# Peptides against a protein of PDB entry 4N78: the designs that were tried, part 99

Target 1, 186 residues: chain A of PDB entry 4N78
Amino acid sequence: HFQVICRLLGYQGIAVVMEELLKVVKSLLQGTILQYVKTLMEVMPKICRLPRHEYGSPGILEFFHHQLKDIVEYAELKTVCFQNLREVGNAILFCLLIEQSLSLEEVCDLLHAAPFQNILPRVHVKEGERLDAKMKRLESKYAPLHLVPLIERLGTPQQIAIAREGDLLTKERLCCGLSMFEVILT
Target 2, 155 residues: chain B of PDB entry 4N78
Amino acid sequence: MAELQMLLEEEIPGGRRALFDSYTNLERVADYCENNYIQSADKQRALEETKAYTTQSLASVAYLINTLANNVLQMLDIQASQLRRMESSINHISQTVDIHKEKVARREIGILTTNKNTSRTHKIIAPANLERPVRYIRKPIDYTILDDIGHGVKW

## One batch from the design tools (peptide; made by RFdiffusion4, then SolubleMPNN)

Design b2_p15_1_s3 (from b2_p15_1, 6 letters changed)
Fold by OpenDDE base, seed 4:
Parts: C-alpha cells; sequence; structure tokens
Structure b2_p15_1_s3 (fold): chain B 186 residues (1-186), chain C 155 residues (1-155), chain A 15 residues (1-15)
C-alpha cells in the first residue's frame, strides 16, 4: 500500500502529506498532550525508588502499581490522552513507512537506470582474472547503452539538454544521503 | 505551407474536376464512335477510328488518375511531416514542463529532509550504587483495573 | 556526503 501511495503522490504529493502530518503532530503535542503531561506531572510521585530485586517481578510490579495508582485511575488518560498518543504514533509510523517505501522505489529506479548511466556493478574477481581486464570488458559491454553520450552524438541541442537534465534527476535521489524521518523526530 | 495550400486549394480540386470532365467527354466520344460506325459505309475505317479514340481517351483518363493520385500522396506526405514536427515540438515542451515540475517537487520535499547523521546511540550507563532494599509488604495486584485499558481480548 | 543540489535548495530554505 505504501509503495502505491509513493508512486501515486510522487515527491510533490509526499511533501504535502508530510507537511500536513507534521502540523497535526505539532498541534497534538503542543495542545492536548502537553496539558495531560502537565497534569500527570502533578500527580506523579515525587520520590519513587526502585524496590529490592529480592521482591521479584510480582512484588516490583505491585510496588509501581501502587505508586502510579492515581495515574492509572485517571479516566481521561485512557480515553483522550492515549488516543492522541496513538494518533501521533500512527503519524510517525506512517512517515517512516513512506520514507522506507520511497527509498525502495528510488533504489529500484537507480538500479534500472545504472546500465544506461555508466554505473557499473562491483566486479567480483575470481582467482586468476585481472581486475583491470574484467572492468574494461564490462565498460566495453555497456558503453553502447550510455544514453547521454549517445544523444550528445546524435541528438539536437534541445534533446541533449533534456537528456542531461533527465540524467541528473535520475541520479539525484533522497536515498543517496537525505532523511525525512530525522526531521520528523526533531 | 504554400505547396500544401496549392495542393489542397488548386491542384487536387482541379484534378478532380478534370477527371469528371474527362468522364463526360468519354461518354461523348463513345456516342460519337457508335454513331460513326452505324453511319459509315467503311466499317473497317470506322472501327480503326473508334480504336484510336478509345485508346486516346483511356490514356488521358489514366494520366489524370495518376496525376491526382500523386498529388494526394504528396499532400499526405506533407501533412504527415507537419504532424511529426508538431508532435516533436509538443513532446519537447511537455518534457521541459515535466522536468520543471519535478525540480519544484524536489525542492519542496527537500525542505523536509536533512543529511543522515549517524547519531551515536547514547549508552545508558547503569547507576553504580545499588540502593539498600526497603522492606516492601506484598499486596495482591488487582489486574481488573486494566480491563478497561486498550482494545485487548477479553479473556 | 552526496551533494544533491536540487534537494539542497529546499534544505537551505528551511534553514
Amino acid sequence: as target 1 above (186 residues)
Amino acid sequence: as target 2 above (155 residues)
Amino acid sequence: MVYLPVFEEGIKERE
């Protein structure tokens, strides 16, 4: 589903959706969640020490349950606060999954374009083969597929300009070193 | 453009009119030949004259058809060439617009991106001093308090 | 660090 969304929206559509999601998240964080956090801080125990390990997991759990009783019994926490946190979480996950899906699409595009852009795969050299000879053979094999040089030789000035721009846009992808998710987390 | 206009407005219509006139003339020649054969005392001569007129008329019609056909083919070739040029122009414009739109889109999404920083995961340092165990009296945990929390399976 | 000029124009605008 996320792959289809990425293909449908493109860079422009994804940008718009991400911007709107960021606005929604910001609104939730600065509004209702902040208010609930302030309330929770007021009812939070001032001193909560870790019980001895000798009490075991059940004893430790009971201790914390007792210390956090007021928080657990806060009805609005269950209904409103958790819902808002769920919405924020879903938005974050959505952004992550969109970025991952977009990265996959971009990688696929790069891989498909590579033979036409003089991007050669890493050559595995078997024992006894010269790396240089194998590289030259590969270069010679793929040389006829290089689109930009071919168009530069045979095309009109306008076609050459379009080919160069297209080549540049094909090579430039977010997956090459940029992250949207890091911006979302800040 | 002048050549195409001449073909469309003058040569092809003129050729069609000429062909129509030739058809009418062929009918007149046929009538003449028939009457001439009936009225002539020398049937052999009349037949030879008919053959000559028929050959001439058919040759003329064939020439007119060929000329008209060639003009139509020429017109179609010119039009095809014009369409190809227009298509090429439209494609170039379309590609230019698409490239521009893509650049704009990339600028927009770029606003939402940053360079990938390998943030060193902060090692959570465990506190060194284990606090002395405080005596805790165990009270039974009532888990029913959590029954209203979440959309979990009611067991 | 891969220089992506088309995206960097947007990054600079944020900054």
Scores: peptide ipSAE 0.259, ipTM 0.807, DockQ to the pose 0.525
Fold by OpenDDE base, seed 3:
Structure b2_p15_1_s3 (fold): chain B 186 residues (1-186), chain C 155 residues (1-155), chain A 15 residues (1-15)
Amino acid sequence: as target 1 above (186 residues)
Amino acid sequence: as target 2 above (155 residues)
Amino acid sequence: MVYLPVFEEGIKERE
């Protein structure tokens, strides 16, 4: 699903969605969640010491239940605050998954474009074969597929300019060194 | 442009008119040949003349059709070439617009990105206070406290 | 550091 979303939205659509999600997250954090956190801080016991081990596990549990009774009984915390936290969590996960999916799509695009851009994979050399000879053969095999040089030779100046720009855009991808998720976490 | 205009405005209409005129002329020739054959005492001579006129008329029509056809084909070729040039121009504009849109999109998404800090140095910030490993004094859990809880078979 | 100029224009705008 995320792959389809990435394909459909492209860079422009993803940017818009991410910006809106960030606004929503910011609104939730600075609004409702902050208010509940402040309220929780006020009702939190000022001094919560570990009960003596002599009370056993049930007694310790009862102690903590009693200390946190006001928090546990705060119904709005469960219904509203936790829901908002879930929404924030979902937004973060969405951003992560969309970035991962986008990276996969970008890698696929790079791999598909590679033969046309004179990017050759390292060939595994069997014992006794010269790597250089194999690479040279491979280069010669794919040389006719090099798009930019081909257009530079046969195309109009306008076509050449478009081909060069297209080549550059094909090579430049977020997966090459940029992260969106890191921005979301800050 | 001048050639196409000449073909569209002069040559092709002229050829069509000529062909139409040829039709009327053929009718006149046919009438003449028919009358000549009926009135002539020498039927053989009249027939030979008819054959000659028929051959000439057919040749003339064939020439007119061929000329017109060639002019139409030439006109179509010129138009096809013009359309191809126009298509190429439109494609170039379209590609330029697409590239521009892509650049804009990349700038927009770029606002939401940062360089991947491959900081190799996981500075394991050693917690300043090495909390002395609290010697976990394994107090042996005296499980004998549980001996009285449950249907345990006292041996 | 991989230089991606088309994206970096956006990064600079944020900073």
Scores: peptide ipSAE 0.260, ipTM 0.808, DockQ to the pose 0.653
Fold by OpenDDE base, seed 5:
Structure b2_p15_1_s3 (fold): chain B 186 residues (1-186), chain C 155 residues (1-155), chain A 15 residues (1-15)
Amino acid sequence: as target 1 above (186 residues)
Amino acid sequence: as target 2 above (155 residues)
Amino acid sequence: MVYLPVFEEGIKERE
C-alpha cells in the first residue's frame, strides 16, 4: 500500500502530505496533549513515596491506585488524550513507512538507471575468474547504453542539456543520504 | 515556408486548373477530330491525325497528373517535416517543464529532510586539498534492500 | 556526505 502511495504521490505529493501531518502533530502536541499533560501534572500527588515492601505487590498496587485515583478516573485521558497520542503515533509510523517505501522505489530507480549511467554492480566472481576481466566485459557490454555520452554525440544542444539534467535527477535520491524521519522526530 | 506556400497557393491549384482546362481542350480536340474525319476525303490521314492528337492529349494529361501528384507529395512531405519539428519542440518544452516540476518537488521534499547522522565512527579524513573535484562518492547501493524485490537473479 | 544539490536547496531554505 505504501509503495503505491509513494508512486502515486511522488515527491511533491509526499511532501505535501508530510507537511500536513507535521502540522497536525504539532497542533496535537502543543494543543490538546499539552493541556492534558498540564492538567495531569496538577492532579499528580506532590509527594508519592514508595510504600514499604512488606505490604506486598497487591498492597503496593493499591497504594498507587489510591494515589493516582484522580488520574485513573480522568475519563478524558483515555478517550481523548490517548486517542490523540495514538494519532501522533500513527502519523509518525506513516511517515516512517512512507520514507521506507520511497527509499525502496528510489533504489529501484537507481538500479534500473545504473546501466545507462555507467554504474556497474560488482559481479560475483567464481573461483578462478578474474574480477577485472568480468568487469571489463560488463563495461563493454553496457558501454553503448551510456545515455549522456550517446546524446552528447548524437543529440541537439537542447537534448544534451535535458539529458544531463535528467541524469543528475536520476542520480540524486533521498536514499543517498537524506532522511525525512529524523526531521519528523525533531 | 515559402516553398510550401507556393505549393499550396499556386502550384497545386494551378495544376488542378490545368487539368480542368485540359478536359475542355480534350473535348475540343475530340470534336475537331470527329469533324475532321467526317469531312476529310482521306479517311486514313484523318485517322492518323486523330491518333496523333489522342496520343498527344493523353501524354499531356499524364504529364499534368504526374506533375500535380508530385507537387502534392512534396507538399505532404514538407508538412510532415513541419509536424515532426513541432512535435520535437513540444516534447522539448514538455520535458523542460517536467524537469522543472521535478526540481520544485525535490526542493519541497528537501525542506522535510536532513542529512542522515552517520554515526561519527569513521572519520572520513577529508584530504585537506581544496582543489579536488567533489568526487560524487556514490554510496554503494545496498542491493540487499532489493533482495525481496524481483526474481533475485544472482549474477 | 553525499551532496544532493537539488534537495539541499530545500534544506537550506528551511534553515
Scores: peptide ipSAE 0.274, ipTM 0.813, DockQ to the pose 0.713
Fold by OpenDDE base, seed 1:
Structure b2_p15_1_s3 (fold): chain B 186 residues (1-186), chain C 155 residues (1-155), chain A 15 residues (1-15)
Amino acid sequence: as target 1 above (186 residues)
Amino acid sequence: as target 2 above (155 residues)
Amino acid sequence: MVYLPVFEEGIKERE
């Protein structure tokens, strides 16, 4: 599903969705969540001393339950605050999954374009074969598929310009060194 | 454009009219030849004259048809060339627009990106004491140790 | 560092 979304939206659509999600997250964090956090901080016991170990695990639990009674009984925390946190979490996960899906799509595009752009895979050389000879053979094999040189030879100036720009855009992908998710985390 | 216009407005219509006129003339020639043959005392001469007129008329019609056909073909070639040019122009514009849109899109999404910090591979500081690779002596798994755990009936 | 000029224009605008 995320792959389909990435294909349909493209860079423009993804950018718009991500920006809107960031706005929503910001609104949730600075609005409702912040208010609840402030309220929780007000009701938080200022001094919470560790109970004596002699009370055992049940006694310690009861102690903390008593100290946090006001927080635990805050019904709106469970219904509203946690829901908002869930929405934030979902938004973050959505962004992550979109980026991953986009990266996969970009890698596929790069791989498909590679033969046409004089990008050759590193060939595994068996023991005794010269890597250089194999690479030269591959280069010769795929040389007729190189689009930009072909268009430069046969095309009009306008076609050449478009081909060069298209080639550049094909080579430039986010997956080559950029991350959206890192921005979302900051 | 001038050549196409001449073909469409002058040459082809003119050729069609000429062909039509030729048809009318052929009928007149046929009538003449028929009457000449009937009235002539020398039937052989009349026949030879008819043959001459027929040959001339056929040659004329053939010429008119050929000329008209060539003009039509030329017109079609020019139109085909114009269509190809238009297609090329449209494609060029379309591609230019697409490239522009893509650049804009990339700029917009770029705002939401940062360089991947290649975590400096922490130099795995090889612990100074290279623990001598304990020669993994494959001790044969003695499966006899499991003989006593199972409900196997010692026969 | 892979140079991606079209995307980098956007990065610079943020910064």
Scores: peptide ipSAE 0.281, ipTM 0.814, DockQ to the pose 0.628; fails the geometry check

Design b2_p15_1_s4 (from b2_p15_1, 6 letters changed)
Fold by OpenDDE base, seed 4:
Formats: sequence, structure tokens, C-alpha cells
Structure b2_p15_1_s4 (fold): chain B 186 residues (1-186), chain C 155 residues (1-155), chain A 15 residues (1-15)
Amino acid sequence: as target 1 above (186 residues)
Amino acid sequence: as target 2 above (155 residues)
Amino acid sequence: PVYLPLFEEGILERL
């Protein structure tokens, strides 16, 4: 589904969606969630010491449950705050999945364009074969597919310009060095 | 443009008119040949004359049709060439617009991106044993896991 | 291209 969304929206559509999601997340974090966090901080026990290990895991859990009883029983926390946190979480996950899907599409595009852009894969040379000879053979094999040089030789100035710009746009992708998710986390 | 205009306005209409006039003239020639054959004392001579006129008439009509057909074909070729040029121009404009839109889109999404801190990953010293690149079998992300998370919007 | 003879000018006048 995310791949289809990426294909349908393109870079512009993804940017718009991401911007809106960031606004929503920011609004939730700075608004309702912040208010709940402040309220929770007020009701938090001032002194919560770690119980002795002798109480075991159940005893420790009961201790914390007792200390946090007021928080756990806070109905609005369970309904509104957790829902808002889920929304934020979903938004973050959505952004992550969109970025991952976009990266996949970009990688696929790069791989498909590579033969036409003189980007040769690192040939696994089997033991005993000269790497140079294989690379030269591959270069020779794909040389006729180099689109920009071909158009530069046969095309009009306008076609050459378009080809160069298209080549640049094809090579320069977000997956090569950019991350949207890091911006979302900040 | 001038050639196409001449074809459309003068040569093709002129050829059509000539063909129509030829039809009328052929009828007159036929009437003459019939009357001449009936009235002539020398029917053999009249027949030879009729044969000559018939051959000439057929040749003339064939020429007119051929000329008209060639002019129409030439007109169509010119028009086809013009359409191809227009298509090429439209395609160039469309491509230019698409590139521009893409650049704008790239700028917009670029604002939402930061450079990946490429930690200088140590030169992956290719281990001497070329472990077969474990095909990263991308397990299809089972998005059904998200179905239970949040408001029941089945994405 | 076989040059096909055209109607000679005046054939209709002679008729």
C-alpha cells in the first residue's frame, strides 16, 4: 500500500502529506499530550524508591502499581492521552514507512537507470578472471545505452538540455544521502 | 506553408475542376465519334479516329487522376510533417514543464530532509571469504500489524 | 513516369 501511495503522490504529494502530518504531530505534542504530561508530573509520587529485590518481580510490580494507582486509574489518560499517543505513533510510523517505500522506489529507479547512465555494478569477478577485462567488456556492452552521450551526439540542443536535466534528476535521489525521518524525530 | 496553401487552394481544386471538365469533354467526344461513325461514308476511317480519340481521352483522364492523387498525397505528407513537428514541440514543452515540476517537488521534499549522518562506517574490509551476500529477503512488511494500532482505519 | 498525352488544344473546337 505504501508503495502505491508513493507512486501516486510523487515527491510533491509526499512532501505535502509529510508536512501536514508534522503539523498534526506538533499540535498533538504541544497541546493535549503536553497538558497530560504536566498533569501526570503533578500527580507523580515525589519519592518512588526502588523496592528491594527481595520482593521479587510480582512484588515490585504491585509496588509500582500502588504508587502509580492514581495515574493508572486516571480514565482520561486511558482514553484521550493514549489515543493521542497512538495518533502520534501512527503518524511517525506512517512517515517511516513512506520514507522506506520511497527509498525502495528510488533504488529501483536507480537500478533501472544505471545501464543508461554508465553506472556499472561491481562485477563479482570469479577467481582467475581479470577484473579489468570484465569491466571493459561490460563497459563496451553498455556503452551504446548511455543516453546522455547518445543524445549529445544526435540530438538538438533542447533535447540535450532535457536529457542532461533528466539524467541529473534520475541520479540525485533522496535515498542517496537524505533522510526525512530524522527531521520527524527532531 | 506556401506550398500547402497552393495545393489546398489552387492545385487540388484545379485538378478536380479539370477532371470534371474532362468528363464533360469526354461526353462531347463520344457524341462526336458516334455521329461521325454514322454519317461517315468511310466507316473504317471513322473507327480509327474514334480509337485515337478514345486512347487520348483515357490517357488524359489517367494523367489528371494521377496528378490529382499525387497532389493529395503531397498535401497529406506536408500536413503529417507539420503535425509531427507540432507534436515534437508539445512534447518538448511538456517535458520541460515536467522537469520544472519535479525540481519544485524536489525542493519541497528537500526541506523535509536532512543529510544522513554517514558515520564513516569503517571500510568494510571485504572478508576474504566472500560470504554469499545473504539476499536480504525483504520480508514483505505485513501491514496487517498496523490494522490493530490506532483508530480502525484499515490502511 | 509514362507521359500520358493531354487533350490537344482545339480538339473540341474541331469537333
Scores: peptide ipSAE 0.034, ipTM 0.652, DockQ to the pose 0.005
Fold by OpenDDE base, seed 3:
Structure b2_p15_1_s4 (fold): chain B 186 residues (1-186), chain C 155 residues (1-155), chain A 15 residues (1-15)
Amino acid sequence: as target 1 above (186 residues)
Amino acid sequence: as target 2 above (155 residues)
Amino acid sequence: PVYLPLFEEGILERL
């Protein structure tokens, strides 16, 4: 599903969605969640000492339960605050999955474009074969597929310009050195 | 443009009119030949005259058809060439717009990105046949980041 | 192709 979303939205659509999600997350964090956190801080016991070990595990648990009773019984915390936290979590996960899916699409594009851009994979060399000779053979084999040189030879000046720009845009991808998810976490 | 206009407005309509007129004229010639043959005392001479008129008529019609056909073909060729030029222009505009849209989109998404902390270690060994470095300081795109992702893509 | 006009020589007038 995320892969389809990435294909459908493209860079611009993804950017818009991510920006809106960030706004929503910010609104939730600075609004409802912050208010609940402040309220919780007010009701937190000012002095919570460790109970004496003599009470044993059940007594210690009961002690902490009593100290936190007001927090545990705060029904709105469970219904509203935790729901908002879930929404924030879902938004973060969504952003992560979108970035991962986008990266996969970009990788596929790069791989498909590689033969046309004089990008050759490292070839496995069998025993007795020279890597250089094999690479040279591959270069010669794929040389006719090099799009930009082909258009430079046969195309109009306008076509050459478009081909060069297209080549550049094809090579430059987010997956090559950029991350969106890190920005979302800050 | 002038040639196409001449073909459309003058040559082809003129050729069509000429051909139509020839039809009417041929009917008159046929009637004449028939009457001449019936009325002539010298049937052999009348037949020879009819043969001559037939040959002349066929040659004339053939010429008119050939001329008209060539003019139509020329017109179509010119129009096809014009359409190809328009198509090329439209394609160029479309591609330019698409590239522009892509650049805008990339700027927008770029604002939402930060540089990956790539550990300095993996020197992308540039393949030995360095095409003459076009002076653009291209930041080498590290495609090795793709190596870990590529293993999962079943082609 | 040689232009062979039909009936230019007044053939129609003679008919």
Scores: peptide ipSAE 0.034, ipTM 0.633, DockQ to the pose 0.005
Fold by OpenDDE base, seed 5:
Structure b2_p15_1_s4 (fold): chain B 186 residues (1-186), chain C 155 residues (1-155), chain A 15 residues (1-15)
Amino acid sequence: as target 1 above (186 residues)
Amino acid sequence: as target 2 above (155 residues)
Amino acid sequence: PVYLPLFEEGILERL
């Protein structure tokens, strides 16, 4: 599903969606969640001492439950705040999955473009075979597919310019060194 | 353009008119030949003359048809060439627009991206010396990330 | 190629 979304939206669509999600997240964080956090901080017991270990784990839990009873029973926390947090979480997950899917698509594009860009795959050399010989064979095999040199030889100046730009755009992908997810977390 | 216009406006219509006129002329020639044959005391000579006119007429019509046909073919070739040029121009524009759109899109998404922190916690040792502009060494795209994607044909 | 028009004047004038 995310792959399809990535394909349909493209870079621009993804950017728009991500921007909107960021706005939503920001709004949730700075608005409702912040307000709830502030409220929660106000109702937090000023002095919460660790109960004696003698109460055991259940007793300690009950103690804290009692101390935090007002917070736990705060209905709006469970319904609204947690829902907002879920929405934030979903947004983050969505962004992550979109980025991953986009990365996969970009990688596929790079792989498909590689023969046309004089990018040769690493050939597994069997024992006894010379890597250089295999690479030369591959180079020779794919040499006619080198798009930019081909167009430079046969194309008009405009076509050459387009080919070069296209080549550059094909090589420059987000997956090569950029992360959207890190920005979202920031 | 001038050649195409000449073909369309002058040569081809002119050729068509010439063919039409040739019909009328051929009819006149035929009438003449018939009358000449009837009136001539020397029917053999009249027949030979008719044969000559017939041959000439056929040759003329053939020439007119051939000329017209060639002009039409030339016209079509020019038009085809024009269409190809138009197609090329449209394609160029389309590609330019697409590239532009892609660049815009990439800029937009780029705003939402940061460089992947290579976990190398290199202590930012402030190099005391003015870092010479790091030559952008195009690191070859490590496609090893793709090793897990697709039918890993282990050769 | 005998161009009829060139000869037409001659033929038509003789007709």
Scores: peptide ipSAE 0.032, ipTM 0.649, DockQ to the pose 0.005
Fold by OpenDDE base, seed 1:
Structure b2_p15_1_s4 (fold): chain B 186 residues (1-186), chain C 155 residues (1-155), chain A 15 residues (1-15)
Amino acid sequence: as target 1 above (186 residues)
Amino acid sequence: as target 2 above (155 residues)
Amino acid sequence: PVYLPLFEEGILERL
């Protein structure tokens, strides 16, 4: 599903969706969630002493439950605050999944374009074979497929310009060195 | 442009008219040959004259058809070339627009991206003093110490 | 031999 979304939206559509999601997340964090956090901080006991270890885990839990009773009983926390947190979480997850799907699409595009762009895969050399000889054979095999040199030889100046720009756009992908998710986390 | 216009407006219509006129004229020639043969005392001469007119008429028609056909072919070639040029231009514009849209899109999404922190592989500077591998003498964990704690049913 | 069109040679005038 995310792959289809990435294909349909393209870079522009993804950018728009991501921007809007970031706005929503920011609004939720700075608005409702912040208000709840402030309210919770006000209700939170100023001095919460660690109970004696002698009470055991159940006693310690009851102690904290008693100290946090007002927070736990805050009905709006479970309904509105947690819902908003879920929305934020879903937005983050959506962004992550979109980025992952986009990266996969970009990698596929790069792989498909590679033979036409003089990008040769690393050949597994069997013992005793010269890597250089195999690479040279591959280069020779794929040389006729090099699109930009071919167009530079046979094409019009306009076609050459477009081919070069297209080649550049094909090579330059987000997955090569950019991350959207890191921006979302900041 | 001028050549195509000349073909469309002058040469091809002119050739068609000439061919049509030729048809009418051929009928006149045929009538003449028939009458001449009937009226002539020297039928052999009349026949030879008819053969000459027939040969000339066929040559004339062949010439007119060939000229017209060549003009039509030339017209079609010019039109085909124009269509190819137009297609090339449209493709060029389309590609230019697509590239532009892609560049805009990439700028927009690029704002939402940061460089992947290449984990600086901190060259783990191997501490110069290779601390002698303390031979971890795996003391066999004597699990027998746990035998007394478990309520295991002594079979 | 480029055959001249029949009617350019004045054949019609002779008919």
Scores: peptide ipSAE 0.034, ipTM 0.653, DockQ to the pose 0.004

